# Peptides against a protein of PDB entry 2AUS, part 237

Target 1, 323 residues: chain A of PDB entry 2AUS
Amino acid sequence: ADIKREVIVKDDKAETNPKWGFPPDKRPIELHIQYGVINLDKPPGPTSHEVVAWIKRILNLEKAGHGGTLDPKVSGVLPVALERATRVVQALLPAGKEYVALMHLHGDVPEDKIRAVMKEFEGEIIQRPPLRSAVKRRLRTRKVYYIEILEIDGRDVLFRVGVEAGTYIRSLIHHIGLALGVGAHMAELRRTRSGPFKEDETLVTLHDLVDYYHFWKEDGIEEYIRKAIQPMEKAVEHLPKIWIKDSAVAAVAHGANLTVPGIVKLNAGIKKGDLVAIMTLKDELVALGKAMMSTQEMIERSKGIAVDVEKVFMPRDWYPKLW

## One batch from the design tools (peptide; made by RFdiffusion4, then SolubleMPNN)

Design b2_p27_5_s1 (from b2_p27_5, 11 letters changed)
Fold by OpenDDE base, seed 4:
Structure b2_p27_5_s1 (fold): chain B 323 residues (1-323), chain A 27 residues (1-27)
Amino acid sequence: as target 1 above (323 residues)
Amino acid sequence: SEKSEEILEELKREIEEGTMEMVEELE
């Protein structure tokens, strides 16, 4: 998520009409909620599905979805996309995750050996799917981006770990325990990051949401609920972006594929097949789609389908049809 | 211990051979 992608400008003269659209920072509160994502601090105990159901009840919403399951006992960062933003979770499912885990060793191991062995688990690991997973058991590699040991207290090892999406920390701890020769299990787990969502000032509890909703509905104070809900555009910050002309926005909002002439600027390093966010010049999310060209091809070509539009978010009427 | 090295080598081999499947323990 923290990779600053270079921005390549194709059309430096492209302007945007300030009267069109609704920039993320200028949405009326009702519209902000309709296109919102909550950075929820999931409590331990409930399922992610129960928590989403509670948010829907608290905020009187018809639809919501989460950016990747946290198990009942696991706390921390659960992005919950609201209403019209619900499907933005598709961008968060493949996003990297960070956890703080407490590993309990089943025997005594010297600290130097713990540190040495855990460092060997940085990089590409193979995990084995649990017998009860409804997910097709396929051998899959996952990346461990980093392991940071925070504390070692005898048999208890507290560590931070950055992982590829769908890496099981319980399995990682099991394998570390095997490698140490004593065995281990996961005692505690907290998710501290899910793509662009992290433990920061935007993290809110279910209690905060109850209070902030009441302040809005009973007292007319929208400030708290506005701050508690992030714009859906936050949920795509980690994706490569393509910014389009005002004249292309309505077409894409109608489900038309993005063609090369519509591109104003784009991130470097887009590959064919990448999930990309199509943005307005006001940083509004128009759609998610699959790149049909590389960044280089999008620069060099004058014509062709740049992005196969998979999911439109922007309403059709935010920008005029200019064709 | 010799046993931990043997387990690490077996894990590395199972990783290299692609014979170790990923465990998603659904918590």
Scores: peptide ipSAE 0.010, ipTM 0.367, DockQ to the pose 0.015; fails the geometry check
Fold by OpenDDE base, seed 3:
Structure b2_p27_5_s1 (fold): chain B 323 residues (1-323), chain A 27 residues (1-27)
Amino acid sequence: as target 1 above (323 residues)
Amino acid sequence: SEKSEEILEELKREIEEGTMEMVEELE
């Protein structure tokens, strides 16, 4: 999320009509909820599916989905996309994760050795998926972006770890334990980040959601529930973006592929095959799609399909048909 | 360190050979 992507402007004269669409900060509360994502602090105990079911009950919702499973015993950042935003979770599944883990060593190891060995696990590691995983049991490489040791207390090692999506922390801890020669297991795990969602002022509990919903429904106070729900656009902040002309929005909202003439500005570094977010000039999410061109090709070409549109989020009526 | 690289290569080999136990992770 913290990587500032360069923005290349293709059409510096493109303007947007302020009467069209609903910018993320200007949605009525009902519409904000319909296109919302909760940065939930998942408690330990329930499954991610049970927690999603509870949120649906609390907020009286028909649909919701989570941005990547947390095991029952794991707490922390669980993005929950609501109603019309439910499908945005697919942008979060491939996103990097951060955890704070407590590793328990099965023997005594000098702190200097612990620090040295754990540092060697930064980078590419080989992992096996767990036996109960529906994923084909193939050896896979995963990236450990960083390991930060927070505390060492005898055999207990508290550390922060940034990982590629689908990196298993229990397997990592097991391998660290083997490298230390004493063995280890994961005692505790908390997810502190899921792509753009982190431990910040937007993190809310199930209890907070109950209270904030009551304040809205019984007392007419919208402020709390509005702050507790992030716009769906938050869930795509980590993706490369393409901003489109007002005249292209309705076509994309109807499921048409994005063509090169519709592009106003775009992030640098898009490759063919990348997942990209198609945005309005008001930073509204129109759709997710697969890039059919690189950034350079989208700049140099005058025509062609830039993005194969896979998932539309924007309603068809927010922008007029201008074709 | 040379020793850390050797350990990491050995762990990679053990993972490839299937001698390391797969621990079910809390994701």
Scores: peptide ipSAE 0.000, ipTM 0.346, DockQ to the pose 0.015; fails the geometry check
Fold by OpenDDE base, seed 2:
Structure b2_p27_5_s1 (fold): chain B 323 residues (1-323), chain A 27 residues (1-27)
Amino acid sequence: as target 1 above (323 residues)
Amino acid sequence: SEKSEEILEELKREIEEGTMEMVEELE
């Protein structure tokens, strides 16, 4: 998520009509909710599915989904996409995660050895899926981006860890314990990041949502519930982006593939096969799709399919048909 | 580390015993 992507401008004369679309910052509250994502502080106890069901009840929603399961005992960052934004969680599933974990060692180990061994787990690690996973027990590699030891108190090791999606911290701790020679288990776990969602001012509780919804419905105060819900575009901030002409928006919103002439600007470093976000010049999410060209090819070519459109988010009527 | 090798050997044994499938060949 922290990869700064250069923006390459292909058409510096492209303008956008301010009357078309609904920019993320200018959506009426009802529309904002329909295209919203909550950065929820999931409490320990309930399942991620129970929490999503509660949010649906609190906010009177028909549909919602979460950006990656947290176990019942695990707290912290759970992105919950609402209504028409529900499918944006697919962009969050492959996103990196950060956790703060408490590891308890089953024996005494010198602090220097703890630090040395934990540093060896930075990089590609072999993981065994947990017994209760619906996934076949398969040996798999996962990347540990970083391990930061926060505190060592005898047998208790508090650490921050950045990991590839689907890395099991419980298994990581088990393997660290084996490598230390004494064994270990996960005592506590909190997720502090899920892609672009982190512990910041946007993090809200279920209680906050109850109060903020009440303030809106009973008192007519929308400001709190508006701030508690992020635009769906937040859920794609970590993806490479392609910005398109106003004339291309309606076609893509109808499920047409993006062709090279529709591109105004794009991120550097797009490869063929990458998941990309197709954006308007007002930073509205039109669709997710698979890049059929590299950034270089999208710049150099005058024609061809740039993106195979897989998931449309924008309504078909936000922009006029100009084809 | 010697222990990382031991974990890898245990994992290889579990694959050979058919208790676990390998997803990616470690090149």
Scores: peptide ipSAE 0.005, ipTM 0.387, DockQ to the pose 0.015
Fold by OpenDDE base, seed 1:
Structure b2_p27_5_s1 (fold): chain B 323 residues (1-323), chain A 27 residues (1-27)
Amino acid sequence: as target 1 above (323 residues)
Amino acid sequence: SEKSEEILEELKREIEEGTMEMVEELE
């Protein structure tokens, strides 16, 4: 369940000018693409980088980036951020992932034992980083949020797994195989979720993108390409949010840190050091930044730096300078 | 569970002893 974060209102009298900015649902098609994210169904075979390069060619884009690598053989949910939204992928890297995996056992194991052992892998697991990772050979703990066995057919186990970002499913399957005493390997893997992106009506193929781009450019039909591209704000839905005054938007869009007087409302449960999304009162993404205060400190204090602004997305001219 | 802790300790030991083959997930 998308845990609806509680919203705390700090200034209930704050209004927004409807003439300023471009709310996600009111962007012209060209601007929508410039601030877009595709929920791509990555085919098996190509690398995530090759797929991003293909999307850039299909849509005639200068820049794009993906929200977390999928191996060549892995299919499914690959968020691809476009043009001015490219840097929003940084919000998706730390996001939880879900997969459907086919595990092949190297020996016969009773179904009851399979179910019992796999349930024991829910929680904190220790993984080795791959040898080629420049990351120091430190053991890392990762969370398995849930394991759901979908089907058991002899030595083949189909399961759904929710994991912390950077959990290696191949390594998990190897460890399950060891715990079963027979060994196992990953036969197939599909990613079914990457943070706010999942298998739903927004999931599109490379073929869909080709067709939808042609319908727009040749036939003047923008509806399909508009639906195939999500606003960049979708890529930050899982983050805690801070909504700011219209008078603070231009400052933050110029790279100024967010101060406490600029806050209108905010999510509960923000901790110092959290990645937060700074939003307008029209739910436009202004910037990503690091929280310098907790939610409680942002409520109680009258002054100080609330957010260290790291990445600005909003153009400097969408809101007037009111300083 | 006690068994999950035992498996986790065994996995830690196998990782530390280098007896587990590093599954190179190719990034």
Scores: peptide ipSAE 0.006, ipTM 0.378, DockQ to the pose 0.016

Design b2_p27_5_s2 (from b2_p27_5, 13 letters changed)
Fold by OpenDDE base, seed 3:
Structure b2_p27_5_s2 (fold): chain B 323 residues (1-323), chain A 27 residues (1-27)
Amino acid sequence: as target 1 above (323 residues)
Amino acid sequence: SAESDKILAELKELAEKGELEMVEELE
């Protein structure tokens, strides 16, 4: 999420009509909720599905989905996409995750050995499925971006870990314990980051959501519930972006593929096959899709399909048909 | 793929049972 991507301008004369669309910062409260994502502090105890069901009840919603299941015992950052934004959680799947974990060792190990062995787990590791998993024993390589030891107290090791999507911290701790020769288990786990969502001022509890919804519905105060819900565009901040002409927006919103002439600006480093966010010039999310060209091909070519549109988020009527 | 969907469904079930700390959901 913190990687600043270079922006290449293809059409420097492209303007946007201020009367079209609904920029993320200018949505009426009802529309903001319809296209919202909550940065939820999931409590320990309930499943991620139970928590989503509670949010739907609290906020009187028909649909919601979460950006990656947390174990019932695991607390922390759970992005919950609301209503029309529900499918934006797919953008959070490839996003890196951060955790704070407490590992309990099953024997005494010198601190210097703990530090040395844990450092060897930085990089690419082979994840083993849990022994109880009926899933075909597919070993998968996953990247540990960093391990930061926070505290060592005898057999208890508190550490921060940044991981590639689909890395299991319980499995990591098991392998660390095996490498130490004494065994280990995960005592506690908290997720501190899921792509662009982290522990910051946007993190809210279920109690906060109850209170903020009541302030809106009973007292007419929308400020709190507005702050508690992020625009769906937050969930795509980590993706490479392509910004399109106003004349291309309605076609893409109808499910048409993005063609090269529709591009105004784009991030550097897009490869064929990458998941990309198609944006308006007002930073509204139109759709997610698969890049059919590299950034360089999108610059050099005058025609062709740039993005195969897979998921449309923008309503068809926000921008006029200009074709 | 149908195989990927089956694997994901099983991983979700394991996560909801508290056997896995994280599952990537394609909802």
Scores: peptide ipSAE 0.000, ipTM 0.319, DockQ to the pose 0.051
Fold by OpenDDE base, seed 4:
Structure b2_p27_5_s2 (fold): chain B 323 residues (1-323), chain A 27 residues (1-27)
Amino acid sequence: as target 1 above (323 residues)
Amino acid sequence: SAESDKILAELKELAEKGELEMVEELE
């Protein structure tokens, strides 16, 4: 479940000027694209990099990046951040993933045993890193949040799995097969969720993007391409948020660290070291940064650096300098 | 099977020792 984070209000009198900034729902189409993320249904076959290159060609973009690689054979949810939003993918890398997987067993196993063993894989699971990934051979503990068996047909097991970022479903299936004593392999895999991006009305194909871009450029119909591209703020929905005063926005947009006096409201449960999204009172993403204080410290203290700003997204001119 | 139970026990023990990691293939 999307954990609705409690919002603590620090300044209940803080107002925002409606003339400043560009709220996610009020961006002109060109600006919306510049700060956009596509919830792409990646087809099986191409690499995630090839798909990003195709999107850049289709939409005539200079820059794009994806929110976590899908293997060539894997289909489904691939968030693709566009242009000025490209670096928002860093918020999606640590985000949980969901998959639907088809596991093929190499022997006959009673259904009750399949169900019992797969349930033991809910929680902290341990996998060997694949030998060929150039990612430094650091062993990584990852959590399986849930396993839901959808169907069992003899040796074929269809299941939904929610996992911590960096969990190999192929390795999970291999270990399940070992635990069952017959062995198993991954027959099919589809990603159904990547953080806040899921299979919903925002999911679009490469073909949809071609058509929608054509309707905009040739027919002047922007509605379809506007709906096909999500605001970059969607890519940070899963992060703890800090909302800041209008007077603090320009400073943060210039790369200044967020200080405690700039905070209007914030989510509960922020810990020191957490990745946080700095937002305007209009829910515009200003920056990503590292929390230097807990939520409690940000409430109790009158001064100090609350967030070390790591990545600015907002242009410097959307809000006036009020310092 | 006795072999599957042994493998599962070894995996759990490696888990408890923090010697096993789940990794996502970033191709």
Scores: peptide ipSAE 0.008, ipTM 0.450, DockQ to the pose 0.015; fails the geometry check
Fold by OpenDDE base, seed 2:
Structure b2_p27_5_s2 (fold): chain B 323 residues (1-323), chain A 27 residues (1-27)
Amino acid sequence: as target 1 above (323 residues)
Amino acid sequence: SAESDKILAELKELAEKGELEMVEELE
């Protein structure tokens, strides 16, 4: 998520009309909510679905969705996309995750051995899905990006772990325990990151949301609820981006594929088949789509389909039809 | 609101029961 992507400018003379669209920082509060994502601190206990249902009740919403399930007992970062932004969670599902886990060992192991064995789990690991997951009981290879041991206290090992999406920390701990020869189980787990969402000043509780919604509805104070909700564009920060001309925005918002002439600037390193975010020159999310060309092909070619548009977010009327 | 308090109470009670099954279902 923190990989700064180079931006290649294709059209340095392209301007945007300030009267068109609604930049993420300039949305009226109602519109901000309609295109919002909450960085929720999920409490332990409820399911992610129950928490989403509560957010819908608290904020009087018709639709919401979460950016990757957390177990009932697992706390921490749960991105919840609201209303018209609900489908943006598809960008978060494949995103890397970070956790802080407490592993309890079933026997005594020297600290040096713990450190050595845990380091061997950095990289590609074979995971067994949890027994209760309806997910096909197939061994999955998943990447552990890093393991950072925070503390070792006898049989208790506190560690930070960065993982590929769909890596089960419980399974990781089980395998570590087997490799140590004593067995282990997960005592505690907190998710500290989900793609661009992390433990920071944007992290809010359900209690915060109740209070902030009340301040808005009863006292007319929108500041708190505005800060508690991130623009949907936050949920695509980790994706490669393509910025398009104002003249292309309405067509893409109507579900037309992005063609090469519509591109103003783009990130380096886009490959054919990548999920990409199509942005306006005001950093508004227009759509998500599949890259049909590499970055290089999008630069070198004068025509062709650059992105197969899969999910439109922007309303059709934010930009005029210029075709 | 009384409804908000009830939701918060239900949340706390579930938190205390500690049911840990992380199913990242990619729906």
Scores: peptide ipSAE 0.011, ipTM 0.322, DockQ to the pose 0.158; fails the geometry check
Fold by OpenDDE base, seed 5:
Structure b2_p27_5_s2 (fold): chain B 323 residues (1-323), chain A 27 residues (1-27)
Amino acid sequence: as target 1 above (323 residues)
Amino acid sequence: SAESDKILAELKELAEKGELEMVEELE
């Protein structure tokens, strides 16, 4: 999520009509909710699906979805996309995750040895499937981006870990325990980050949502519920972006593929096959799609399909048809 | 310990051979 991507401008004269669309910061509260994502502090105990069902009940919603399952016992950052934004959670599935874990060692190990061994798990790790998972066993190498030891108290090791999506911290701790020669288990786990969503001022509890919804409906105070819900565009901040002309927006919103002439600016480092966010010049999410060209090809070519549009989010009427 | 280093080396070798399995929760 923190990768600053260079922005390459292809058309420096492209302007946007301020009367078209609904920028993320200017949506009426009802529309903001329809295109919202909650950075939920999931409590330990319930499943991610139960929590989503509770949010739907609290906020009187028909649809919602979460940005990657947390086990019942695991707390912390669970992005929950609402209503028309529900499908944006797919952008969060491949995103890196951060956790704080408490590892309990089954024997005494010198602190220097703990530190040395845990550092050896930074990088590519292959994990054994948890024995209890009914899910398809796939041998997968997963990247551990970093391990930061926060505290060592005898046999208890508190650490922060940044991982590639699909890395199992329970399995990591098991393998660390084996490498230490004493064995270990995961005592506690909290997710502190899911892509662009982290522990910050946007993190809210289920209790907060109940109160904030009440303040809006009974007292007419929308400020709290507005702050508790992020725009759906937050859920794509970690993706490479392509910004398009106003004249291309309606076509893409109707499900047309993005062609090279529609591009105003784009991030550097897009590869063919990458998931990309198609944005307006007002930073509104139009669609997600698969890049059919690299950034370089999108700059050099005058024509062709730049993005195969997979999922449209923007309503068809926000921008006029200019074709 | 020599035993921990051996276990670490074996785990790295198993990792390199792709013999470590990951369980994905299928949504």
Scores: peptide ipSAE 0.009, ipTM 0.408, DockQ to the pose 0.015; fails the geometry check

